# Peptides against a protein of PDB entry 3J47, part 4

Target 1, 121 residues: chain A of PDB entry 3J47
Amino acid sequence: IRLTNQLKSLKGLQSKLKDVVEYLDKVINKELPINHTILGKLQDVFNLLPNLGTPDDDEIDVENHDRINISNNLQKALTVKTNDELMVIYISNLVRSIIAFDDLIENKIQNKKIQEQRVKD
Target 2, 26 residues: chain B of PDB entry 3J47
Amino acid sequence: NAQYHLLVKQGDGLLTKLQKYGAAVR

## One batch from the design tools (peptide; made by RFdiffusion4, then SolubleMPNN)

Design b1_p8_4_s4 (from b1_p8_4, 5 letters changed)
Fold by OpenDDE base, seed 3:
Structure b1_p8_4_s4 (fold): chain B 121 residues (1-121), chain C 26 residues (1-26), chain A 8 residues (1-8)
Amino acid sequence: as target 1 above (121 residues)
Amino acid sequence: as target 2 above (26 residues)
Amino acid sequence: DVEELLKK
C-alpha cells in the first residue's frame, strides 16, 4: 500500500512536470501568449525553491550579468544534485521491492510444493 | 552518464527477470 | 535462484 501510493504520487509529479515543460516550450516558441497568472505561479515555485542566489548581500560589486550566470550555475548544480538524490531513492525503493517480491515468490513456491505433497499422501 | 545508463540497464534487466518470474509462479 | 525457477 505505502509503496504503491509513493509510485502513484511520483508518476503524478512526473506528469505535472512534463505538462509544465510542454507549456514553457510553447511559450518559448511564441505559440502561446505569456500568461501572467502562470508566470506568477512559476515565480512562486522559483521563490519556494531554496534561494540559491543569496550569499549574504554584504559587499560584492559584481556586474548583474556575472551574478545571474553564477546563480544559474548554482541553481543548475542543485537541480542536478536533487535529480541524482531522487534517482538514488527511486533505485533503492525499486531494489527493496524486488527483494520483497523475490521472497514472496519463493514463499508461494514452497507453499505450492507443500500442498502438492499433501495431495499425494 | 555511462555508469548511470549501465545502472538503469541492469535495473531494467532485473525488473524484466522479476516480471517473467512473477508470471511463471502465477 | 531466480534463474533456476525460470527454467521450470
Scores: peptide ipSAE 0.287, ipTM 0.850, DockQ to the pose 0.006
Fold by OpenDDE base, seed 1:
Structure b1_p8_4_s4 (fold): chain B 121 residues (1-121), chain C 26 residues (1-26), chain A 8 residues (1-8)
Amino acid sequence: as target 1 above (121 residues)
Amino acid sequence: as target 2 above (26 residues)
Amino acid sequence: DVEELLKK
């Protein structure tokens, strides 16, 4: 019973992480706007991940060590993958902010040129 | 790690250039 | 051009 509940919880977590990845890919591909609230909650989940992966040091029988190591390596690989995706989103936000600022500067320069022309006529 | 720090550094360099332009256009 | 606007 306890092992079946842990497997069900882990499968639920894996499904939720997959949904987050799919959302992140849509944001990278510019199909969806970046939601800062989702990004903040995701960052909080990452800060809590080190605490979710500590089996209490008090009862690991040596025969379960190989299964725990494989599970920890898979969780670590998923954590690395999602850290890389967060990084790509941060860069995508930076690039969008840069483009929007460049367009704002160009618009301000054009408006100044139009005003200078109207003062010379 | 190294590629990330390089990309962040390039982004910061571009942001700093844009800030200087935004100040010169003000 | 961003570099040309820094020179003015």
Scores: peptide ipSAE 0.312, ipTM 0.857, DockQ to the pose 0.009; fails the geometry check
Fold by OpenDDE base, seed 2:
Structure b1_p8_4_s4 (fold): chain B 121 residues (1-121), chain C 26 residues (1-26), chain A 8 residues (1-8)
Amino acid sequence: as target 1 above (121 residues)
Amino acid sequence: as target 2 above (26 residues)
Amino acid sequence: DVEELLKK
């Protein structure tokens, strides 16, 4: 139940992020008018993201292209790290479910042996 | 990538073992 | 033991 709800929530977030990207592409292409309320909420979301674009204010001469590549590399590294952490949590929950099922099976075997002994007495 | 596939394969192996065990107890 | 039941 808990893992299924987390996976459903993550799929819902992924769908919403896709809808936001599709909306932004339509706004960039001038197919839709800019909704200032949506843009404001999106700006608030970006302002709540960790600053993915500042290693140290001390070199004024990195071409805008290298700054975009460094930002993309840091964002990718954080995404990979988050995926690895979620994977470890998933595996840990899977292992706990396996152990709990093994214990349930062992308890059923023991109960069957006890019933077979009581039928022989 | 390779470590991820190894962990998934180990998990699938454990699940298959557990399913066989659950079927042998029924 | 799970290993012993898997060997049968």
Scores: peptide ipSAE 0.305, ipTM 0.853, DockQ to the pose 0.006
Fold by OpenDDE base, seed 5:
Order: C-alpha cells, then sequence, then structure tokens
Structure b1_p8_4_s4 (fold): chain B 121 residues (1-121), chain C 26 residues (1-26), chain A 8 residues (1-8)
C-alpha cells in the first residue's frame, strides 16, 4: 500500500513538474502570465515531500536503509530541480514586472512629450 | 547554473536600466 | 528607445 501511494504521488509530481516546465516555456516565450495555481500545487508537493520521507516510527528494517537512501537522494534531486523551477518562475515574474514597468515609464515619457507640445501650441 | 547566472545577469541589467529610467522620469 | 535615453 505505501509503495503504490509513493508511486502515485511520484507520477502526480512528475505530471505537475511536466506541467510546470511546459508553463515555464510558455512564460519564457511571453505567451502566458504566471499561474499561481501551479505554484500552489508545487508548494503542496513540497509540504507533502517531508511526509513521504518520514516512515512512521514502527520498524526500520536494515533492508529499507538502501531504499530510504535512494528515496532521500531522489527527494533531494527533486527538491533541487523544483527549487530551480521556482527560481526560474520568480525570475520570469521579475523580468515581466520589469518589462511592464519599462512600458509604464515609456508611456509617462510620451505623455510628458504630448503635454509639452500642447503648451507650445 | 551557467544559464541561471545568465538569466539573473540579464534581469539585473534590466533592473538597472529601469532604475535609471525611474530616476530620469522623476 | 530605451537605449537612447540611457545615454544622457
Amino acid sequence: as target 1 above (121 residues)
Amino acid sequence: as target 2 above (26 residues)
Amino acid sequence: DVEELLKK
């Protein structure tokens, strides 16, 4: 039962990571705004990852130690990968906010030039 | 790492440009 | 142009 739930959660995480990567590619291509729902789902996966790595304290047989080390290395690799994805999302938001603010400044400069022309006529 | 540092450096370059514009519009 | 106003 636990392995089937871990495999289902891992498949769910893999699907969500694929959706996040596809979303990041669309954000890099300027085709879509950041979907906060994808970020929320990633945070939920991260909050569940510690709970997937804590065996309930009843019976750590020595044969589980290699599986726990593989799970911890996979969780660490997934944590690094998802931290990199979150960081790319954050930078993509920052760059988009910067572009929107640049356009706002250009609009203010144009409005100032139009006002200066109206005072000369 | 290298692509990330390139993206960060590009973002910092845009931020610096934006700060200079914000100062020129004030 | 964003580059021309940075030259002042």
Scores: peptide ipSAE 0.321, ipTM 0.859, DockQ to the pose 0.009; fails the geometry check

Design b1_p8_5_s1 (from b1_p8_5 with P1M P5L)
Fold by OpenDDE base, seed 5:
Structure b1_p8_5_s1 (fold): chain B 121 residues (1-121), chain C 26 residues (1-26), chain A 8 residues (1-8)
Amino acid sequence: as target 1 above (121 residues)
Amino acid sequence: as target 2 above (26 residues)
Amino acid sequence: MLKELEPL
């Protein structure tokens, strides 16, 4: 039961994240007005992410384009790493659940065989 | 990306088989 | 041997 609920929750989170991306794309394309409440909540999510792109406040001069690309690449690399870690945990829990279920089935088959032997004696 | 989706799809297929088998042994 | 089934 626990594993199926975790997988369902992860699929629900993935769907909701896709809906957020699709909403942002529609806002960027000017198909929808910017909702300030959604933007504020999105800013809160980004503020909870480690700010891997503020260089210390001592060099404000000339080349904002390369620093933005480096910060976006590092945020992408962290997102990939987190997805890989979650995948390893998912596979590990899936394998444990399969083994525990196989052992359950074998125990039920053995118990049935013992009962069938006791009815023949 | 494609390998990720394939692995998740295989895991979902295995979980579905496991659920069907558990329901048949109950 | 009844191995205790951890509740799934």
Scores: peptide ipSAE 0.359, ipTM 0.866, DockQ to the pose 0.046
Fold by OpenDDE base, seed 2:
Structure b1_p8_5_s1 (fold): chain B 121 residues (1-121), chain C 26 residues (1-26), chain A 8 residues (1-8)
Amino acid sequence: as target 1 above (121 residues)
Amino acid sequence: as target 2 above (26 residues)
Amino acid sequence: MLKELEPL
């Protein structure tokens, strides 16, 4: 139950993030008017994200293009790492479920054999 | 990659056992 | 004895 709820919540978050990207693309393409209230809330969300790729304030001389690439690489690496970790947790719980079903089936087979033996005695 | 394929292969092995036991309980 | 499945 708990893991299924976490996966459902994560899928719901992924769907909402997709809807936000599709909205931003439509705004960039001038297909929809800019809603300043939505944009302000998105800015607040981005400001609450960890600073993915501020090098400590000591390197003033990296061209703005290389900073964007480093930030994108760190964000991508953290996203991949998080996906891999969540995938391992998901598979581990699937395997645990399968083992628990295997044990239940084996217990049913054993119980059937015990009852068949008691009917022969 | 290799660890993922190992976990998938372990899951497939357990699913195959589960199917065999499910058929033996019916 | 029947084993119960732990609720995941």
Scores: peptide ipSAE 0.426, ipTM 0.884, DockQ to the pose 0.046; fails the geometry check
Fold by OpenDDE base, seed 1:
Structure b1_p8_5_s1 (fold): chain B 121 residues (1-121), chain C 26 residues (1-26), chain A 8 residues (1-8)
Amino acid sequence: as target 1 above (121 residues)
Amino acid sequence: as target 2 above (26 residues)
Amino acid sequence: MLKELEPL
């Protein structure tokens, strides 16, 4: 149940993120007016994300190009960390599914033995 | 990246074997 | 007896 719910939630998040990107592209292309309420909510989402793009106030003096590279590196590092965490969850659920299936096989074998004993009796 | 895809492929192979075995044990 | 499988 947990993995299916996480995958469903992640797919739902991916769909919503795609809808946001498509909306932003239409706004950039001047096909739609800028909705300040949507933009404000999007800013709130970015502010609630761990600061992927604000250098801590201790490095005044890196050119704007290096700030973009650092933000991309931090975003990449978080994506990798999230992927590694999802991998551990996947393996854990796979192992649990194998154990549960082994228990089901053992139960079926035991039930068959009990039926064969009852017929001899 | 390559090790991750290999691990996922091995896991999917195990799940497929497990499903076939579960169907043969029904 | 069927041993209950823990729900996944």
Scores: peptide ipSAE 0.391, ipTM 0.865, DockQ to the pose 0.046
Fold by OpenDDE base, seed 3:
Structure b1_p8_5_s1 (fold): chain B 121 residues (1-121), chain C 26 residues (1-26), chain A 8 residues (1-8)
Amino acid sequence: as target 1 above (121 residues)
Amino acid sequence: as target 2 above (26 residues)
Amino acid sequence: MLKELEPL
């Protein structure tokens, strides 16, 4: 239950992020007029994103290019961490499914043996 | 990427063996 | 008796 809900929430977030990217691409390609209200809401979403790579606001003078590279590296590291967590979850569910299936097979073999014994008595 | 696909392929191979075993016990 | 599989 908890894991299925997390996967559903993550898929919902991924779909919404894709819709945002597709909207931005259409605006860049001039297929859609720039809606200032949508752009303002997108800017609010970007401002609510955790500052992935600002050390506290008291260090003057890192070139804007190095900040973008550091933020991209931290975003990549968080993406890798999330992928590893999802992989552990996948393997754990796979192993649980294997064990549950093995137990089901053994239970079926035992039930068959009990029925064969009852027909001999 | 290659190690991840290898791990998934090994898991799918185990599931396929289990399905065959479950079908043979049925 | 068939053991109930816990829903994943």
Scores: peptide ipSAE 0.397, ipTM 0.872, DockQ to the pose 0.046

Design b1_p8_5_s2 (from b1_p8_5, 4 letters changed)
Fold by OpenDDE base, seed 2:
Structure b1_p8_5_s2 (fold): chain B 121 residues (1-121), chain C 26 residues (1-26), chain A 8 residues (1-8)
Amino acid sequence: as target 1 above (121 residues)
Amino acid sequence: as target 2 above (26 residues)
Amino acid sequence: MLSELTPL
């Protein structure tokens, strides 16, 4: 249940992000009128994102190319961290399923031995 | 990527061993 | 001990 819900939530987020990109592309191409209420809500979403690329206020002269690289590195690090956390959850669930299956098998072996003993008595 | 696929493959191998064990105990 | 196999 938990892993399936996380995957479903992530797929839902990915779909919504695609819809946002498609909307922004249509606005940029002047195919749709600018809805300031939608843009305001998108700005609020972007303001809730961690600052993926504020250079510390002391380097005003980093070329735009280096800012993009630093932003990409932080985004990549966050993606790797999230993937590692999901991997640990996956392993933990796998191990739990394995233990519970081993216990089921052992219980079945014991029940079979008890039945075989009752047929000999 | 490679380490993740190795770990998933190891988990699938363990699950397959358990399925074989469960089938032998049937 | 079968109570830990709640299907996730």
Scores: peptide ipSAE 0.441, ipTM 0.882, DockQ to the pose 0.056; fails the geometry check
Fold by OpenDDE base, seed 1:
Structure b1_p8_5_s2 (fold): chain B 121 residues (1-121), chain C 26 residues (1-26), chain A 8 residues (1-8)
Amino acid sequence: as target 1 above (121 residues)
Amino acid sequence: as target 2 above (26 residues)
Amino acid sequence: MLSELTPL
């Protein structure tokens, strides 16, 4: 249940993010009018993201193209790190569940042996 | 890489035990 | 014991 709910929530988030990208692409291409309410909510989401690409005001002399590439590389690196952390948590929970099920089966086998002994006495 | 493969291998070993025990309980 | 595996 917990892992299934996390995966479902993540898939739901991925679908919503895709819908947002498709909406933004249509707005950029002038196929749809700008909805200021949607843009305001997207801005709120971006403002809640850790500032993964504002140069600290102390590095004024890198060409704008290199800044965008560095920002994109940092965001990619953090996405990869987050994916790896989630994978470790997933596998750890899977292994814990398997161990708990192994112990349950062993306990069931032991209980069956105890019942078979009591029927022979 | 090596720690990940070790973790996967431990999981596969547990799955194999689980399959054997699941067959012995049936 | 079985009740702890049912929420999986």
Scores: peptide ipSAE 0.389, ipTM 0.875, DockQ to the pose 0.055; fails the geometry check
Fold by OpenDDE base, seed 4:
Structure b1_p8_5_s2 (fold): chain B 121 residues (1-121), chain C 26 residues (1-26), chain A 8 residues (1-8)
Amino acid sequence: as target 1 above (121 residues)
Amino acid sequence: as target 2 above (26 residues)
Amino acid sequence: MLSELTPL
């Protein structure tokens, strides 16, 4: 239940994020008018994200090209790290589920053997 | 990477046991 | 033990 709900929530978030990207691509391609309310909400979401690409105001001397590369590298590194952590959690839970199903099957086999012995006596 | 592949291999081993038991219960 | 996996 909790992990199924977490996986469902993550899949829901992924679907919504994809819908947002597809919407932004349509707006960039001028297929849809810019909705200022959607843009404002997206800006609020980006402002609530940890600053994955502002160099602290103390790094005044990095050319704009290097700042974009550092931002993209940090965002990529955090995305990879988060994906690896979530994957380890997912597999650990999958393995635990498989073990409990193995134990359930073994218990059913034992119960069947006990019933077969009771019918022979 | 190596720890991940080890964990996947352990899961595959359990899945293989599960398949054998599922066949023995039928 | 089995009841702890049902809340997955």
Scores: peptide ipSAE 0.417, ipTM 0.882, DockQ to the pose 0.052; fails the geometry check
Fold by OpenDDE base, seed 5:
Structure b1_p8_5_s2 (fold): chain B 121 residues (1-121), chain C 26 residues (1-26), chain A 8 residues (1-8)
Amino acid sequence: as target 1 above (121 residues)
Amino acid sequence: as target 2 above (26 residues)
Amino acid sequence: MLSELTPL
């Protein structure tokens, strides 16, 4: 039960993320007007993505353009790493569910064979 | 990307086999 | 084997 709910929640999150990407693509393509409220919430999500680009106030000597690119690369690398970790967890849980269901089916077959033997005796 | 799609496809194939097996044991 | 897959 818990595993199926986690899988359903993850699929629901994936669907919502896809809807957000599709919305952003439509906004980039100028098919939809920019909704400042949605953009503000997306900016809040990107700002809640770990502040991988606040060096403590003591590194004053790199042009503002290179800092933004390094911050974006580190944020992208951690997003990819988190996606890979979540994928490994998802596959591991799927495989465990498959094994548990195979064992359940085998136990059901064995119980049916035992009942068929008891009806012949 | 390609390895991800292959792993998902293998998982879906196993799930489909398991569903067929579960239906045959009914 | 099923006991290891039972979520605690």
Scores: peptide ipSAE 0.386, ipTM 0.867, DockQ to the pose 0.049

Design b1_p8_5_s3 (from b1_p8_5, 3 letters changed)
Fold by OpenDDE base, seed 3:
Structure b1_p8_5_s3 (fold): chain B 121 residues (1-121), chain C 26 residues (1-26), chain A 8 residues (1-8)
Amino acid sequence: as target 1 above (121 residues)
Amino acid sequence: as target 2 above (26 residues)
Amino acid sequence: LLKELTPL
């Protein structure tokens, strides 16, 4: 139950993220006018993302381009780390499912051998 | 990258063995 | 278990 609900929630989030990307691509391609209300909500979502590298607001006009590259590198590194952690969890669950299936198959073989002996007696 | 691909290959090898075993017991 | 997987 809990894992199925998490998978359903993750699929729902993935669908919503895909719809947002498709919307942004249509806006970039000038197929749709820029909706300021949707852009404002996207800005709110980006501002609610943990602020992955505001250096404390003390000191110095380093060109906005280098700060954007550093922030993008940190966000990418954290996305990669999160993806690697999720993959380790996925593989661990897969291995546990494999072990449980191996045990079920062995139990089925043993039950079959016991039935074949009972038919010979 | 290389360790990741090695871990995935090891997982795929286990999955393939398990599928063959599940088919032989069926 | 693992030995019976080996002959397949």
Scores: peptide ipSAE 0.329, ipTM 0.868, DockQ to the pose 0.103
Fold by OpenDDE base, seed 2:
Structure b1_p8_5_s3 (fold): chain B 121 residues (1-121), chain C 26 residues (1-26), chain A 8 residues (1-8)
Amino acid sequence: as target 1 above (121 residues)
Amino acid sequence: as target 2 above (26 residues)
Amino acid sequence: LLKELTPL
């Protein structure tokens, strides 16, 4: 139940992020008017994201193209790290479910053996 | 990628074994 | 436990 709810919430977040990207693409292409309320909320979300683009304050001369590549690499590294952490949690919950099912089956086998002994007495 | 697929494949193998065992104890 | 899973 808890893991299924987390996966459902993550899928819901992924769908919403896709809808936001599609909206931004339509705004960039001038197909839709800029909704300042949506853009403001999106800016607030980006401001709450870890600063994916502070190179240490000591090199003012990296071309704007390299700054975008560095920020994309850090964002990708954080995304990979988050995926790996979620994967470890998923497997840990899968293994716990397997152990709990194995114990349930063992208990069923033991109960069957006890019933078979009581029918022979 | 390869380690992820290996780990998923191990999980699927365990789940399949567990399903077979659960069916045999039924 | 896992050894009894081997005959299935």
Scores: peptide ipSAE 0.354, ipTM 0.875, DockQ to the pose 0.111
Fold by OpenDDE base, seed 1:
Structure b1_p8_5_s3 (fold): chain B 121 residues (1-121), chain C 26 residues (1-26), chain A 8 residues (1-8)
Amino acid sequence: as target 1 above (121 residues)
Amino acid sequence: as target 2 above (26 residues)
Amino acid sequence: LLKELTPL
């Protein structure tokens, strides 16, 4: 149950993230007007993420190119680190679910043995 | 990358064994 | 335990 719910939640998040990307692509292609409410909620999500700053394209003086590369490298490193941490949590939850299922099966086998003994008495 | 794929493959193998065992005890 | 997980 817990792992299935986490996997369902992660699949739901992946679907929503895909819908956001598809929406952003339509906005970039000028097929849809910019919805400021959706953009504001995306900005809030990006502000809650450790600075996944898209550099606002509004002040790239040529001297900042090295700073932008450093920030992008740091952001990439933080994203990789976060992915590795999420993987460790996922595997830990998988192992715990396997153990809990093994215990459930053992309990079922024991219950079956008890029923077979009661039919012989 | 390779260690990640190995770990995922081991997890999938364990999950498949667990599913087969759960079906055989059913 | 792991040996009973393998019914031949």
Scores: peptide ipSAE 0.331, ipTM 0.865, DockQ to the pose 0.114
Fold by OpenDDE base, seed 5:
Formats: sequence, C-alpha cells, structure tokens
Structure b1_p8_5_s3 (fold): chain B 121 residues (1-121), chain C 26 residues (1-26), chain A 8 residues (1-8)
Amino acid sequence: as target 1 above (121 residues)
Amino acid sequence: as target 2 above (26 residues)
Amino acid sequence: LLKELTPL
C-alpha cells in the first residue's frame, strides 16, 4: 500500500512538474498569461510533500531511516527544482510587468505629445 | 537564497524606477 | 526603452 501511494504521488508530481515546464515554456514564448491556478496547485503539492514524508510516529524501525533520508533528499531536490521554476515564473512575470508598464508609459508620452500638438494648432 | 534575494532586490529596484518614471510622466 | 528611463 505505501509504495503504491508513493508511486502514485510521484506520478502526480511528475505530471504537475511537466505541466509547469510546459506552462513555463509557453510563458517564455509569450503565448499565455500566468495561470494562478497552476501556481496554487504547485503550492498544494509542496504543502503535501512534508505530509508524504511524515509517517505516523509509531513505526520508525531503523530500516525506515535510510528511506526517510532518501525521501528527504528527494523532497529537498524537488523543493529546489520547484523553487527554481517558481523563481523563473516570478522573473518572467516581473519582466512582463516591466515591459507592459514601459509600453504604457510610452503610450502616455505619445498621447501627451499629440495633445500638446493639438493645443498649438 | 542569496541569489534569489539579489534577484528580488533587482526586480524591486526596477519596479521602483518604473513607478517613479510613471509618476513623473503623469 | 530602459535607456530613456535613465535620464532622471
């Protein structure tokens, strides 16, 4: 039962990581706006990762210590990987916001120049 | 951690410059 | 664009 749940959770996480990578690629290619629902689902997966590493405290036999260390190292590696993905999303959003605001400022400058020309005529 | 904080700080610096410019063009 | 923000 425990191995099947870990394999199912790992497959679910792998599918979500793939969806995030595909989303990041579409974000880099400017094809889609940020889907806050994907970010929320990632955060939910991260909040569930500690719960996947906490068996009920009543059967930690010494053979589980190596499995816990492997699970913690995998969780840490997955946490780093998703922190890097979230960082890339954050940078991409920040850069897009900067570009959109720069375009808005330029549009405002052009509108002001057009108004100043209309007042001189 | 340090690279993330540096990146966030650079982003905040750019956002602050952009806000100041947007206020000066208003 | 960012160069035109620099003359402040």
Scores: peptide ipSAE 0.343, ipTM 0.870, DockQ to the pose 0.071

Design b1_p8_5_s4 (from b1_p8_5, 3 letters changed)
Fold by OpenDDE base, seed 4:
Structure b1_p8_5_s4 (fold): chain B 121 residues (1-121), chain C 26 residues (1-26), chain A 8 residues (1-8)
Amino acid sequence: as target 1 above (121 residues)
Amino acid sequence: as target 2 above (26 residues)
Amino acid sequence: MLKELTPL
């Protein structure tokens, strides 16, 4: 249940992100009028994201090439961190699955022994 | 990267063994 | 009693 819900939520987020990209591409291509309400909400989402590529106002003297490298390094660090967190969740769910199967197997063995006893009586 | 892929491969190997065992007990 | 594997 928990893993299935997490996977469903992640797939839902991925679909929504794809819909946003497709909408932005249509707006850039002038196929759709700019919806200021959607754009404002997207801007709010981007403002709530950690600044992946703007050095803090104290680092204004970094050349544009170094800003791209810093952005790529922060994005890479966040990707690695997310991967490590997902790995811990995956292992934890795998171990829980193994335990639940061991319990199922033990229950099946016990039920088989009870049936074999009832056939001998 | 390599350690992650090794861990996933090991987990998938355990799941495959567990599926075979669950099918043999049914 | 068979315990069902609750899907994760």
Scores: peptide ipSAE 0.434, ipTM 0.879, DockQ to the pose 0.053; fails the geometry check
Fold by OpenDDE base, seed 5:
Structure b1_p8_5_s4 (fold): chain B 121 residues (1-121), chain C 26 residues (1-26), chain A 8 residues (1-8)
Amino acid sequence: as target 1 above (121 residues)
Amino acid sequence: as target 2 above (26 residues)
Amino acid sequence: MLKELTPL
């Protein structure tokens, strides 16, 4: 139950994040009006992310395009790293659950054998 | 992406088998 | 042991 609920919550978060991206794409395409309350909450989420794209104040003259690409690459690298860490934790918990279930089956088989011996004596 | 989705799908399939087997052994 | 796996 607990592991299945964590996976369901993660799948739910992923779906919700996809819905936010699809909403932003519709706003960029001018299909929907800009909602200032949604934009403010998104800005708060981005402000909680490490500022991967504040260039040191000493180089104002590098074209805004290269800075945006570097920031997007670092954000992508952190997202991939976090996903890999969550995957390792998931696999580790899965393996522990399998081992603990194997031990449960073996204990039940042994208890059944002991009960069958006591009925023959 | 594809390998990640395959691994998660295999893990979910294994959890479902584990739940069914635990219910049948009970 | 058995009771901790039951709520899985």
Scores: peptide ipSAE 0.381, ipTM 0.872, DockQ to the pose 0.064; fails the geometry check
Fold by OpenDDE base, seed 2:
Structure b1_p8_5_s4 (fold): chain B 121 residues (1-121), chain C 26 residues (1-26), chain A 8 residues (1-8)
Amino acid sequence: as target 1 above (121 residues)
Amino acid sequence: as target 2 above (26 residues)
Amino acid sequence: MLKELTPL
């Protein structure tokens, strides 16, 4: 249940992010009027995101191309880290399922032995 | 990427074996 | 006593 709910929540977030991108594309293409309230809320969301593209305040001289590469590297590192964390959770849930199932098998074998003893007495 | 897909495929294979065994032990 | 698999 927990992993399925996390995956469902992540898929829901991905869908909402796609809807936001599609909205921004329509605004850029002048197909829709700029809604300042939506834009303000999006700006607030982006301001709450980790600074994916600020080199620490000590390197003002990185060419705009290298800033994009550094931002892409940090975003990639965060994506890999998140994937590794989700993988550990997946394996942990798989192992718990295997253990709980092994215990169920053992319990069934024990119950069968107890029934076979009661039929011999 | 390839190692991740291999791990997921192995996990799904184990889950399928587990389901089959659970059905046979029912 | 049969244990139930805790639903994940």
Scores: peptide ipSAE 0.432, ipTM 0.881, DockQ to the pose 0.053; fails the geometry check
Fold by OpenDDE base, seed 1:
Structure b1_p8_5_s4 (fold): chain B 121 residues (1-121), chain C 26 residues (1-26), chain A 8 residues (1-8)
Amino acid sequence: as target 1 above (121 residues)
Amino acid sequence: as target 2 above (26 residues)
Amino acid sequence: MLKELTPL
């Protein structure tokens, strides 16, 4: 249940992000007028994201190209970290499933032995 | 990347074997 | 008793 719900939530988020990108592309291409309410909500989302690309006020004088590279590196590092965390959760849930199945098999074997004893009495 | 995909593939293979065994024991 | 697998 937990892993399936996380995967479903992540797929739902991915779909919503795709819809946002498609909307932004249509706005950039002048196919749709800019909706300030949607833009404001997107700005709120970006403000709630850890500052993936604002240098802390202590980096005076990185060229705009180096700022973009640093932002991309931080975003990549966070993506890798998130992937590693999801891997640990996946393995943990896999191991828990194996243990729970082993317990089920042992319970079935024990129940069979109890039934075979009751037929001999 | 490659080690991750290998680990996921191995895990999915184990889950599939586990499901088959559970169905055969049912 | 059969212990059911608690679905993940």
Scores: peptide ipSAE 0.410, ipTM 0.875, DockQ to the pose 0.053; fails the geometry check

